# Ledger of designs, part 84: peptides against a protein of PDB entry 5TDY

Target 1, 88 residues: chain A of PDB entry 5TDY
Amino acid sequence: EKKIDGRRKAAVLLVALGPEKAAQVMKHLDEETVEQLVVEIANIGRVTPEEKKQVLEEFLSLAKAKEMISEGGIEYAKKVLEKAFGPE

## One batch from the design tools (peptide; made by RFdiffusion4, then SolubleMPNN)

Design b2_p28_8_s4
Fold by OpenDDE base, seed 2:
Structure b2_p28_8_s4 (fold): chain B 88 residues (1-88), chain A 28 residues (1-28)
Amino acid sequence: as target 1 above (88 residues)
Amino acid sequence: MEMFEKVVDAALKALPDIEEVVKELLKK
């Protein structure tokens, strides 16, 4: 799994959501953050299927963690265990 | 707070059905 910087992950997510939803999300961000995201989106270039999938899956994992709601999912469970106990 | 986490928080607030939307995007 390639490590993607946070700014790029944010841009990938917003582009994946489409302009309408992305605009709604950005309305909940501070002006400086929005300006930074616009630059990242402008320079997004090629987004690989693997990168897109990774970003969307990470979103779901973080969303579940923040909501403190267990909805299941093998990949999420794996990541939780890895964070809690590390490899092995 | 990291940029991606900030956007995740904003998305959760802005779009109540965001998790469903993302799950559908993953099916493509």
Scores: peptide ipSAE 0.739, ipTM 0.957, DockQ to the pose 0.739
Fold by OpenDDE base, seed 1:
Structure b2_p28_8_s4 (fold): chain B 88 residues (1-88), chain A 28 residues (1-28)
Amino acid sequence: as target 1 above (88 residues)
Amino acid sequence: MEMFEKVVDAALKALPDIEEVVKELLKK
């Protein structure tokens, strides 16, 4: 799997959400972070389908952990184990 | 906190239906 810069991942997510939703997200960030993200979005260039998929899937994984959502627990557990010990 | 994680946190706060939105985006 190709490593993606954290700022780029954020930009990809926001662009994928569209301008209206992205704006709502930005309202919950500090000014400095917003400025950095705007630069990243302005310079995002081409986003491949693979990159977009990777970012969105990582979002769901992080969201599950943060919200303690039970749905998809088995698959999440598999991903955690894979990160910890590598693919079996 | 890492930039992406900060944005994820903000998205969860800003958009109650964000997870479903993202799941739908993955279907495209």
Scores: peptide ipSAE 0.741, ipTM 0.957, DockQ to the pose 0.724
Fold by OpenDDE base, seed 5:
Structure b2_p28_8_s4 (fold): chain B 88 residues (1-88), chain A 28 residues (1-28)
Amino acid sequence: as target 1 above (88 residues)
Amino acid sequence: MEMFEKVVDAALKALPDIEEVVKELLKK
């Protein structure tokens, strides 16, 4: 996978959600962060299907970790182990 | 906190159905 800048990932997520949902998310962020995100969104340019998928998948992984939800727990644990120690 | 993580946290708080929304987006 290609390394994507964290600020760009945030912008990609918000654009993917659409303006209405993105606005709701931004209401839960501090002023400085909102200003930075507006700049990133303004300069987002083309978003490839690959990076969109990568960002959305990473979102789901982080959401699972933060919420400690059991859904997909085994698969998530497997991915963590693969990242840490390799596939075999 | 890293920028993307901050936005993820905000999204989880702002949109209770966000995970379902994202899953639908991934279906294309």
Scores: peptide ipSAE 0.737, ipTM 0.956, DockQ to the pose 0.705
Fold by OpenDDE base, seed 4:
Structure b2_p28_8_s4 (fold): chain B 88 residues (1-88), chain A 28 residues (1-28)
Amino acid sequence: as target 1 above (88 residues)
Amino acid sequence: MEMFEKVVDAALKALPDIEEVVKELLKK
């Protein structure tokens, strides 16, 4: 797994969502952040299938973390425990 | 807050079905 810059991850997500949905998302961001994102999108270049998948998977993980009601599941529970205590 | 985290938060607020949308994108 290759480390992806946070700004690039944001750009990848927005591009993956398409212009209409991306626009809706950016309405909920401050102007400075929007400007930065536009620059990142403009310079996104080629997005590999691997990094796209990585970004989308990370989105889902973060989304779950922000929700009070988790979808649950053994895999997610494992991730939570691993972050809390490490692999042991 | 990291930029990606900001966008995730914004996406959750802007698009109620975003998680389903992303799951569908992962199928492609």
Scores: peptide ipSAE 0.740, ipTM 0.957, DockQ to the pose 0.750

## One batch from the design tools (peptide; made by RFdiffusion4, then SolubleMPNN)

Design b2_p29_2_s3
Fold by OpenDDE base, seed 4:
Structure b2_p29_2_s3 (fold): chain B 88 residues (1-88), chain A 29 residues (1-29)
Amino acid sequence: as target 1 above (88 residues)
Amino acid sequence: MVAEIIKAWLDPEKLEELKKAAEEVLEKR
């Protein structure tokens, strides 16, 4: 497992969500952060399947910790995110 | 919300706290 920079994780996630969903998420972030993330997204380059998987897994883990998803909701969340990350 | 996790990724202190919480959840499984 390769360590991924936090900013990169965010960029990977946002790209996976798509522009519209990403925009909705970024509404909850401060202006400076949004600007930084936009730059990260612009320079994201190649995202490997392994990287996507790692980001997704960590996201789900953190989401569970924050009780954002229920026990059964994990499967749903996986489907949503996997769909967002693309069938790639 | 997704933004909260992003904030955590951008804040080492918050991330550490969340990771600890996540580990606790995993251990209780």
Scores: peptide ipSAE 0.510, ipTM 0.827, DockQ to the pose 0.406
Fold by OpenDDE base, seed 2:
Structure b2_p29_2_s3 (fold): chain B 88 residues (1-88), chain A 29 residues (1-29)
Amino acid sequence: as target 1 above (88 residues)
Amino acid sequence: MVAEIIKAWLDPEKLEELKKAAEEVLEKR
């Protein structure tokens, strides 16, 4: 597995969510962080399928660790996020 | 929330804590 920078992980996720959802997420971040992420998003370039998969998998594992979703909800969440990441 | 995971990705200490909690899943990375 290729190591991905944390800022890039965030950028990949936010781009996958789309601008509206990303904006909603960033409302929970401080201004400095938002500015940094906007720069990362602007310079994200090409996101490989491998990166998207890796980011999604890590996101789900971290979400589970934080008990953000129930075990039964993981597969559903995965499908939703996979749809968001899209074929792009 | 999604923002909390993003915060973790941006904070090495927070990320380490979460990785320990999800060790079995993240050990492959």
Scores: peptide ipSAE 0.515, ipTM 0.838, DockQ to the pose 0.356
Fold by OpenDDE base, seed 1:
Structure b2_p29_2_s3 (fold): chain B 88 residues (1-88), chain A 29 residues (1-29)
Amino acid sequence: as target 1 above (88 residues)
Amino acid sequence: MVAEIIKAWLDPEKLEELKKAAEEVLEKR
């Protein structure tokens, strides 16, 4: 798979969540980081289906590694996130 | 939380720690 830099991964995820949910997530980040991410979001340009897929899959794997979701919850989380990354 | 994964993407050291825990999946990328 093509390597995506971390800042772009974050921007792709935040855009997919929508502005309201993204804002709630960013409340847990320091002010300087938030400002940097806002710039990344503003300059995100075209996000390919492959990039969205990569970000989703890595997010799920990292969420599992941090024990944010159980094994039984992965399939459900995948469906929810696929809808979030899907067509608007 | 979602923010912790974002922090990991922005911090090479944090990301390396998480990648060790998810090695089987992340080595496929």
Scores: peptide ipSAE 0.505, ipTM 0.831, DockQ to the pose 0.352
Fold by OpenDDE base, seed 5:
Structure b2_p29_2_s3 (fold): chain B 88 residues (1-88), chain A 29 residues (1-29)
Amino acid sequence: as target 1 above (88 residues)
Amino acid sequence: MVAEIIKAWLDPEKLEELKKAAEEVLEKR
């Protein structure tokens, strides 16, 4: 499996969320970080299905560990992304 | 918060803190 840079992980996730939801998330970040992420998003280029899958799985694992979501929430999130980006 | 996970990806020290906190929560179960 390919190692993905942390900045790229963040950019991939934010793009997947869409501009409105991404903006809401970025309100919790400092100005310098937001500027850096905007640059990364602008230059994200091609995102492969494999990258999206890897980023999502890591995100959901961390979110579950923090009890932000239930196990059922993980499965639901996967279904939502499959609808948005197509099946793998 | 989604932002907390993003912060963790951008800062190795924050990632360590997040993983530590996650382990604590799991240990209490």
Scores: peptide ipSAE 0.497, ipTM 0.814, DockQ to the pose 0.295

Design b2_p29_3_s1 (from b2_p29_3, 8 letters changed)
Fold by OpenDDE base, seed 1:
Structure b2_p29_3_s1 (fold): chain B 88 residues (1-88), chain A 29 residues (1-29)
Amino acid sequence: as target 1 above (88 residues)
Amino acid sequence: MKKFTMDFEDDEKAFETLVDAVLAAEEEE
C-alpha cells in the first residue's frame, strides 16, 4: 500500500460517496473543515483504482471498529464498497 | 446537531473524524 495523506483520503472518500451523500456528511462538519475539504476535492486530480480501494477498505475497517456503530451502519459501509466496485 | 472538526495536521485523526461524520450522517437518514 502507498501512503496517502489524510486530506487526500478524505477527499477520495467524499467523492466516492457521491455528491448527494457527501452533502449530507458536510452538514455534520464545521465551516472551516468544509472549506478545506472543498479545496481538496477540487484538486483531487486522478484517483487510481488502487487508491480508491485502499481508502474505501480503510473506511470500512474504521466503521466496523467503532463500538457504537449500528448494524445498519455496517451494512451501509458494505454497500458503499459494493457500489463503488460493482458492475456499471 | 454535533459538528465535527477535522485536524488536518494529524492524518490518522483527520480521517477518523471524517468517518465519524459519515456515520453520524447515515444515522440521521
Scores: peptide ipSAE 0.655, ipTM 0.927, DockQ to the pose 0.641
Fold by OpenDDE base, seed 3:
Structure b2_p29_3_s1 (fold): chain B 88 residues (1-88), chain A 29 residues (1-29)
Amino acid sequence: as target 1 above (88 residues)
Amino acid sequence: MKKFTMDFEDDEKAFETLVDAVLAAEEEE
């Protein structure tokens, strides 16, 4: 797999979550963090299916690792993956 | 409501911090 910078991964995930959820997430970030993420999202350009898959799977992995501290995290992560890569 | 700060110079923790924010947002929903 290709190495993706944290900034890039963050932008890809937020876009993948959709504008409504992304907005809710950004309410939990400080002002400077939001400003930097907005720049990354604005310049995200093309996101390949492989890149999107890689980021979402890493999200799932991290969510599982945080199961003990975040109720519903694993199920949420799975729902995101299902919506992104469900049968079509 | 807890706010998180991403350290974009720490590639190892940057994305993890965002995940914390994502999960926090979902938990409060």
Scores: peptide ipSAE 0.652, ipTM 0.926, DockQ to the pose 0.638
Fold by OpenDDE base, seed 5:
Structure b2_p29_3_s1 (fold): chain B 88 residues (1-88), chain A 29 residues (1-29)
Amino acid sequence: as target 1 above (88 residues)
Amino acid sequence: MKKFTMDFEDDEKAFETLVDAVLAAEEEE
């Protein structure tokens, strides 16, 4: 597994979610955070399938861990993965 | 509405914070 910095992981996830969902997520971030993420997304360049999979798998893992405090987390994470890679 | 602040000097914490924001947005949908 190749090390991906936090900024890039964040950008990859937001792009993977799509513009509509990403916009909704950004409403839950403070102004300075949004500005930084916009810069990262603008400079995201090529995202490999392996990189995308790595980020989404980590997202799924974290979402499962946060299920106790975040309603719908597990199911949402599963939907994101299925949309990105199809049924597995 | 709760807003999250990412600490970009902490890679792991930054991404976890974003995940919190994603889940918060999903919960409001």
Scores: peptide ipSAE 0.651, ipTM 0.926, DockQ to the pose 0.658
Fold by OpenDDE base, seed 4:
Structure b2_p29_3_s1 (fold): chain B 88 residues (1-88), chain A 29 residues (1-29)
Amino acid sequence: as target 1 above (88 residues)
Amino acid sequence: MKKFTMDFEDDEKAFETLVDAVLAAEEEE
């Protein structure tokens, strides 16, 4: 798979979550971080299906790796994938 | 409420930090 910069992965994920969820996430980020992410999102350009899939799968993997995540949290992560690509 | 700070100069940690923020936001829903 192709190497994707961390900042680009972040932008792709936020866009994939949709504006409502992204707004909620940004409430949990400091002001400087938000500003930088907004710039990344503004310049995201075209996101290939391959990039999107790669980022969402990494998100799911990281979420599952955090032992504090409930099964409900894992389900949430899976829903993000399903809404983007359908059941896999 | 804890606010997370991404280090955009650290690709290894930047995305993980965002994931932490995503999960924190989800828990407040």
Scores: peptide ipSAE 0.654, ipTM 0.927, DockQ to the pose 0.657

Design b2_p29_3_s2 (from b2_p29_3, 8 letters changed)
Fold by OpenDDE base, seed 5:
Structure b2_p29_3_s2 (fold): chain B 88 residues (1-88), chain A 29 residues (1-29)
Amino acid sequence: as target 1 above (88 residues)
Amino acid sequence: MKKFKMDFEDDKKAFETLVDAVLEAEKEE
């Protein structure tokens, strides 16, 4: 497994969510954070299927870890994975 | 509305913070 830095993982996830969902997420980020992520997304280049899979699986894992804190998190994470790769 | 700030000097914290923002955005839709 290739190590991906936090900035790149963030950009890959936002791109994977699509422009409409990414825009909704950015409404919940402070101005400086948005500026940094926009730069990272603009320079993302090619995202390999392996990178995308790795990031989305980590997203699902983190969402499950927040199960008792975040209402609806696990169900949403499953929908994102199914949309990206189909049923597992 | 809650605004999240990512700490880009901590890779683990940065991505976890973004996940929090993603899940929060979903709750409000």
Scores: peptide ipSAE 0.659, ipTM 0.928, DockQ to the pose 0.657
Fold by OpenDDE base, seed 4:
Structure b2_p29_3_s2 (fold): chain B 88 residues (1-88), chain A 29 residues (1-29)
Amino acid sequence: as target 1 above (88 residues)
Amino acid sequence: MKKFKMDFEDDKKAFETLVDAVLEAEKEE
């Protein structure tokens, strides 16, 4: 597993969620954060399948870690993974 | 509404913050 910096992971996740979902998420981010993420997304270049998988799996892992308050989020994370890579 | 601020100097925290934002956004749907 290759280390991916936080802003890169963030951009990969947002792109993976799709433009509509990404836009919804960004409404919950402060202005400076949005600005930086937009730049990162604009310069994302190619996202390898391995990178995408790594980021989405970390997303799922973090969602599970937050299970106490985000059970629906876990289901969402699983849905995203399944859509991106098929049933796992 | 609550707006999350990512600390891009902390890779782990930054991504975790985004995850929080993602999950929060989904709760509003």
Scores: peptide ipSAE 0.662, ipTM 0.929, DockQ to the pose 0.659
Fold by OpenDDE base, seed 3:
Structure b2_p29_3_s2 (fold): chain B 88 residues (1-88), chain A 29 residues (1-29)
Amino acid sequence: as target 1 above (88 residues)
Amino acid sequence: MKKFKMDFEDDKKAFETLVDAVLEAEKEE
């Protein structure tokens, strides 16, 4: 897999979650962080299926690795992957 | 309401922070 910097990973994830979910997430970020992410999203350009898959799978992996995450959070991550790469 | 700050100088930490924010947002819904 190709290395993707943290800023781009973040932008890809937020776009993949959809505008409604992304907005909800951004409510939990400080102003400076939001400003930087908006710039990254605005300049995201083309996101390949490979990039999207890589980022979403890393998201799932990180979510599962965290000790104090609720079952709902892990299930949410799984649903995101299913919607993105399930049968079309 | 907890606000997360991403450290964009640390790629790994930055993305992990965003993941924390995503999961926190989901918990509050």
Scores: peptide ipSAE 0.659, ipTM 0.929, DockQ to the pose 0.636
Fold by OpenDDE base, seed 1:
Structure b2_p29_3_s2 (fold): chain B 88 residues (1-88), chain A 29 residues (1-29)
Amino acid sequence: as target 1 above (88 residues)
Amino acid sequence: MKKFKMDFEDDKKAFETLVDAVLEAEKEE
């Protein structure tokens, strides 16, 4: 896998979640963080299928690691992956 | 509500913080 910086991973994930969900997530981020992420999303350019897959798989892995403290996190992560890469 | 702050100078920590925010947002819906 190619190395992706944290800012780019964040932007890729938010775009993959869609505008409605991304907006809800950003309500849980402080002002400075939101400003930085908006800039990163605006400059995201082309996201390759490989980058998207890598980021979403890492999201799933981290969600599993946080399972004990999160409600519905694993199921949510699986749904995101299914919508992004499942059969159309 | 709790608001997360990403440390963009730490790639690993930054993304993990965003994942925390994603899971928190999902939990409230």
Scores: peptide ipSAE 0.662, ipTM 0.929, DockQ to the pose 0.643

Design b2_p29_3_s3 (from b2_p29_3, 9 letters changed)
Fold by OpenDDE base, seed 1:
Structure b2_p29_3_s3 (fold): chain B 88 residues (1-88), chain A 29 residues (1-29)
Amino acid sequence: as target 1 above (88 residues)
Amino acid sequence: MKKFTMDFEDDKAAFEALVDAVLAAEEEE
């Protein structure tokens, strides 16, 4: 798989979550981070199905790993993947 | 609330911080 930088992966994930959920997520980020992500999202351009799949699968993997210290992460990650992944 | 910072000079840490924010937002529901 192709290497995607962290900023790009973040933008792809936020767009995949949809504007409402993305807004809620950004409430949990510091101001400077939000500013940079907004710029990245504005310039996201084309996201290929392969890129989207790669980002969502990495998200699922990380969320499952973090379930060790939080509840609901695995189930949420699975649902996000199921809803967002598929034919475009 | 807990706020996370993405270090865009560290690709791995940056995306992991974003995932933390996603999970934190979900737990708020």
Scores: peptide ipSAE 0.676, ipTM 0.936, DockQ to the pose 0.685
Fold by OpenDDE base, seed 3:
Structure b2_p29_3_s3 (fold): chain B 88 residues (1-88), chain A 29 residues (1-29)
Amino acid sequence: as target 1 above (88 residues)
Amino acid sequence: MKKFTMDFEDDKAAFEALVDAVLAAEEEE
Protein backbone atom coordinates (compact mmCIF):
# COMPACT_ATOMS: atom_id res chain seq x y z
CA GLU B 1 0.00 0.00 0.00
CA LYS B 2 1.08 3.57 -0.69
CA LYS B 3 2.06 6.00 2.03
CA ILE B 4 -0.64 8.61 2.62
CA ASP B 5 -0.13 11.77 4.66
CA GLY B 6 -2.11 12.09 7.85
CA ARG B 7 -3.77 15.22 6.51
CA ARG B 8 -4.79 13.42 3.34
CA LYS B 9 -6.10 10.41 5.23
CA ALA B 10 -8.17 12.71 7.41
CA ALA B 11 -9.63 14.48 4.41
CA VAL B 12 -10.45 11.20 2.68
CA LEU B 13 -12.17 9.88 5.78
CA LEU B 14 -14.23 13.01 6.33
CA VAL B 15 -15.38 13.03 2.73
CA ALA B 16 -16.26 9.35 2.97
CA LEU B 17 -18.33 9.99 6.09
CA GLY B 18 -20.41 12.55 4.24
CA PRO B 19 -21.03 16.22 4.88
CA GLU B 20 -23.43 15.75 7.79
CA LYS B 21 -21.16 13.48 9.78
CA ALA B 22 -18.08 15.45 8.82
CA ALA B 23 -19.68 18.59 10.23
CA GLN B 24 -20.36 16.84 13.52
CA VAL B 25 -16.80 15.54 13.68
CA MET B 26 -15.36 18.99 13.07
CA LYS B 27 -17.18 20.27 16.15
CA HIS B 28 -14.77 18.07 18.08
CA LEU B 29 -11.66 19.63 16.54
CA ASP B 30 -9.93 22.82 17.55
CA GLU B 31 -10.35 25.84 15.32
CA GLU B 32 -6.89 25.76 13.79
CA THR B 33 -7.24 22.06 12.98
CA VAL B 34 -10.57 22.68 11.28
CA GLU B 35 -9.14 25.48 9.18
CA GLN B 36 -6.31 23.32 7.95
CA LEU B 37 -8.56 20.34 7.25
CA VAL B 38 -11.03 22.43 5.30
CA VAL B 39 -8.21 23.49 3.00
CA GLU B 40 -7.09 19.90 2.60
CA ILE B 41 -10.63 18.75 1.82
CA ALA B 42 -11.11 21.57 -0.67
CA ASN B 43 -8.01 20.39 -2.52
CA ILE B 44 -8.60 16.66 -2.14
CA GLY B 45 -9.02 16.13 -5.86
CA ARG B 46 -9.53 12.58 -6.99
CA VAL B 47 -9.68 9.83 -4.39
CA THR B 48 -8.86 6.42 -5.81
CA PRO B 49 -10.78 3.36 -4.68
CA GLU B 50 -7.50 1.99 -3.41
CA GLU B 51 -6.69 4.88 -1.10
CA LYS B 52 -10.30 5.10 0.08
CA LYS B 53 -10.19 1.42 0.98
CA GLN B 54 -6.85 1.87 2.71
CA VAL B 55 -8.03 4.83 4.76
CA LEU B 56 -11.29 3.22 5.80
CA GLU B 57 -9.54 0.04 6.84
CA GLU B 58 -7.06 2.06 8.87
CA PHE B 59 -10.01 3.81 10.46
CA LEU B 60 -11.53 0.45 11.35
CA SER B 61 -8.25 -0.72 12.82
CA LEU B 62 -7.82 2.39 14.94
CA ALA B 63 -11.44 2.32 16.04
CA LYS B 64 -10.95 -1.24 17.26
CA ALA B 65 -7.81 -0.22 19.10
CA LYS B 66 -9.72 2.57 20.84
CA GLU B 67 -12.78 0.43 21.58
CA MET B 68 -11.42 -0.28 25.05
CA ILE B 69 -12.34 3.29 25.98
CA SER B 70 -14.91 4.16 23.30
CA GLU B 71 -18.23 2.36 23.05
CA GLY B 72 -19.66 1.69 19.63
CA GLY B 73 -16.43 2.35 17.78
CA ILE B 74 -16.21 -1.04 16.10
CA GLU B 75 -19.84 -1.05 15.03
CA TYR B 76 -19.55 2.45 13.66
CA ALA B 77 -16.42 1.64 11.71
CA LYS B 78 -18.04 -1.44 10.22
CA LYS B 79 -21.07 0.56 9.16
CA VAL B 80 -18.83 3.07 7.41
CA LEU B 81 -17.03 0.31 5.54
CA GLU B 82 -20.26 -1.38 4.57
CA LYS B 83 -21.73 1.84 3.25
CA ALA B 84 -18.60 2.59 1.26
CA PHE B 85 -18.03 -0.83 -0.25
CA GLY B 86 -21.25 -2.75 0.25
CA PRO B 87 -24.00 -3.12 -2.31
CA GLU B 88 -25.64 0.10 -3.39
CA MET A 1 -17.43 18.31 24.83
CA LYS A 2 -13.76 17.56 24.21
CA LYS A 3 -11.89 19.02 21.25
CA PHE A 4 -8.92 17.33 19.64
CA THR A 5 -5.91 18.84 17.91
CA MET A 6 -4.19 17.34 14.91
CA ASP A 7 -0.43 17.67 14.69
CA PHE A 8 0.03 17.75 10.94
CA GLU A 9 3.76 17.20 11.31
CA ASP A 10 3.05 13.78 12.84
CA ASP A 11 1.05 11.70 10.37
CA LYS A 12 0.22 8.96 12.84
CA ALA A 13 -0.82 11.27 15.65
CA ALA A 14 -2.79 13.46 13.27
CA PHE A 15 -4.96 10.66 11.95
CA GLU A 16 -5.42 9.19 15.41
CA ALA A 17 -6.66 12.55 16.66
CA LEU A 18 -9.16 12.67 13.81
CA VAL A 19 -10.37 9.18 14.67
CA ASP A 20 -10.80 10.29 18.28
CA ALA A 21 -12.94 13.16 17.05
CA VAL A 22 -15.03 10.78 14.94
CA LEU A 23 -15.64 8.50 17.89
CA ALA A 24 -16.43 11.45 20.14
CA ALA A 25 -18.96 12.73 17.63
CA GLU A 26 -20.60 9.32 17.43
CA GLU A 27 -20.75 9.09 21.22
CA GLU A 28 -22.65 12.37 21.36
CA GLU A 29 -25.40 11.03 19.10
Scores: peptide ipSAE 0.675, ipTM 0.936, DockQ to the pose 0.678
Fold by OpenDDE base, seed 5:
Structure b2_p29_3_s3 (fold): chain B 88 residues (1-88), chain A 29 residues (1-29)
Amino acid sequence: as target 1 above (88 residues)
Amino acid sequence: MKKFTMDFEDDKAAFEALVDAVLAAEEEE
């Protein structure tokens, strides 16, 4: 798989979540981070299905790794993937 | 409410910080 930088991955994930959920997520980011992400999202351009899949699968992996912090994280990540690509 | 900061000089840490924010937002609902 092709390497995607952190800014790009972040923008792809937020767009995938939709504007309503993305807005709620950004409430949990500091002001400077939000400003930079808004610029990245504005310049996101075309997101390919392959790129979206790569980002969401990495999201799932990280959510599993953070299970010790949030027990509901894995279930949430699975729901996001299912809504995006259907049951696998 | 805890707010997370992305270190854009560290690709891995940056995306992990966003994931933390996503999980925090989910728990608030």
Scores: peptide ipSAE 0.672, ipTM 0.935, DockQ to the pose 0.690
Fold by OpenDDE base, seed 4:
Structure b2_p29_3_s3 (fold): chain B 88 residues (1-88), chain A 29 residues (1-29)
Amino acid sequence: as target 1 above (88 residues)
Amino acid sequence: MKKFTMDFEDDKAAFEALVDAVLAAEEEE
């Protein structure tokens, strides 16, 4: 497993979510955070399948770990994974 | 509406904060 920094992981996830969802997510982030992420996304370059898979799997794992989310939230995470990487 | 802050000096915390934001956005759908 190749280590990916937090900025990179964040950018990969946001891109995977698509522009509409990413915009909604950014509404829940402070201004300074948004500025940094915009820069990171702008310079994201190529995202390898391995990198995308790693980030999305970690996202799903973290989402599941947060007991405050409903089963629907977990399913949402799964749909994002499937949409971005296809069913395995 | 709660806003989350990513501490980019802490990779782990940063990504978790983003996940929180994603879930918050999803909850408002």
Scores: peptide ipSAE 0.674, ipTM 0.936, DockQ to the pose 0.689

Design b2_p29_3_s4 (from b2_p29_3, 8 letters changed)
Fold by OpenDDE base, seed 1:
Structure b2_p29_3_s4 (fold): chain B 88 residues (1-88), chain A 29 residues (1-29)
Amino acid sequence: as target 1 above (88 residues)
Amino acid sequence: MKKFSMDFSDDKKAFETLVDAVLEAEKEE
């Protein structure tokens, strides 16, 4: 795995979630955080399939460990992975 | 509504904070 910095991982995740979901997430972030993430997203460039997979798998791992999302939320994230890479 | 602030000087903490925000947004929906 290539090391991805935290800012880039954040941008990759938001883009992967799609614009509508990303907008909902942004409502839960303070203004300075949103501004920084918008800059990162604007400069995201090419996201390789390897990067996207790495970020989404880390997201799923953290989400499961925190036990704070509904089964539907986890299934949504898995659905995004499925569409991008096929069944794992 | 809870607002999260990312500390971009800490790579691990920054991403985990965003994940917290994602999970919070999912609860609200």
Scores: peptide ipSAE 0.657, ipTM 0.928, DockQ to the pose 0.606
Fold by OpenDDE base, seed 3:
Structure b2_p29_3_s4 (fold): chain B 88 residues (1-88), chain A 29 residues (1-29)
Amino acid sequence: as target 1 above (88 residues)
Amino acid sequence: MKKFSMDFSDDKKAFETLVDAVLEAEKEE
C-alpha cells in the first residue's frame, strides 16, 4: 500500500462520508482544525478506488480498536464501507 | 459538545483524532 499523509487521509474520509455527515463531524473540531481540513478537501483532486478503499479500511480498523470507548463505532464503520463499495 | 484538535505534524495522531470526532458525532446523533 502507498503511504498516505494524515491530512490526505482525513480529507478522503470526510468526502467519503458525504456532505451531511462531514458537516456533523466538523462541528466537533476546533476552528484551526476545520480551516486546515477545508484546504485539504478543496485540493483533494482525484481519489483512486484503491486510495479510498485503503482509507476506509483503516477507518474500520481504528473504529474496532476504539470499540470499548465508542459505542456503535464498529457498526457505523461497516455501514460506511457498505455504502462506499456496495455489492456490485 | 466535545471539540477535537488535530495535530497535523503527526500523521497517525491526526487521523486517529479525526476518527474520534467521527465516532463522537455519530454517537451524539
Scores: peptide ipSAE 0.655, ipTM 0.927, DockQ to the pose 0.626
Fold by OpenDDE base, seed 5:
Structure b2_p29_3_s4 (fold): chain B 88 residues (1-88), chain A 29 residues (1-29)
Amino acid sequence: as target 1 above (88 residues)
Amino acid sequence: MKKFSMDFSDDKKAFETLVDAVLEAEKEE
């Protein structure tokens, strides 16, 4: 896989979630973080299907591993992948 | 409401922090 900067991964994930969900996520970020992410999203350019897949799979992996994850959170992560790429 | 701060100088930690925020937002919706 190609290495993607953390800032770019963040922007790709937020765009993949869609504007409504991204807005809800940003309510949980401090002001400086939001400002930085807005810049990254504004300059995101082309996102390839491979890049999107890589980011979303990493998201799912991290979601499953985190202590704060609930069963509902895991299912949410699965739904994000399924919506983006269809049933696998 | 819990707010998260990303450290953009640490690629791995930055993305993990965003994932935390995504999951927190989902829990509260």
Scores: peptide ipSAE 0.656, ipTM 0.927, DockQ to the pose 0.658
Fold by OpenDDE base, seed 4:
Structure b2_p29_3_s4 (fold): chain B 88 residues (1-88), chain A 29 residues (1-29)
Amino acid sequence: as target 1 above (88 residues)
Amino acid sequence: MKKFSMDFSDDKKAFETLVDAVLEAEKEE
């Protein structure tokens, strides 16, 4: 897979979550972090399906590794994937 | 409410921190 900068991965994830969820996430970030992410999102340009898939799969992997995903959390993540790519 | 700080100089840490924030935000929903 292609190497993606952490900041770009972050921007891709937030965009994939949608504006409402992204806003909720940003409430849990400090001001400096938000400012930097906003810049990244503003300059995100085109996100390829491959990038989006890669980022979302890494998100799932990390979330599972943290043992913080319940069955409902997995369902949520799947819904994000479905919104991003459609039914697969 | 806990706020997270991303270290953009460390790609891995940055993204992992965001994941933490996402999961935390989801708990608040």
Scores: peptide ipSAE 0.658, ipTM 0.928, DockQ to the pose 0.629

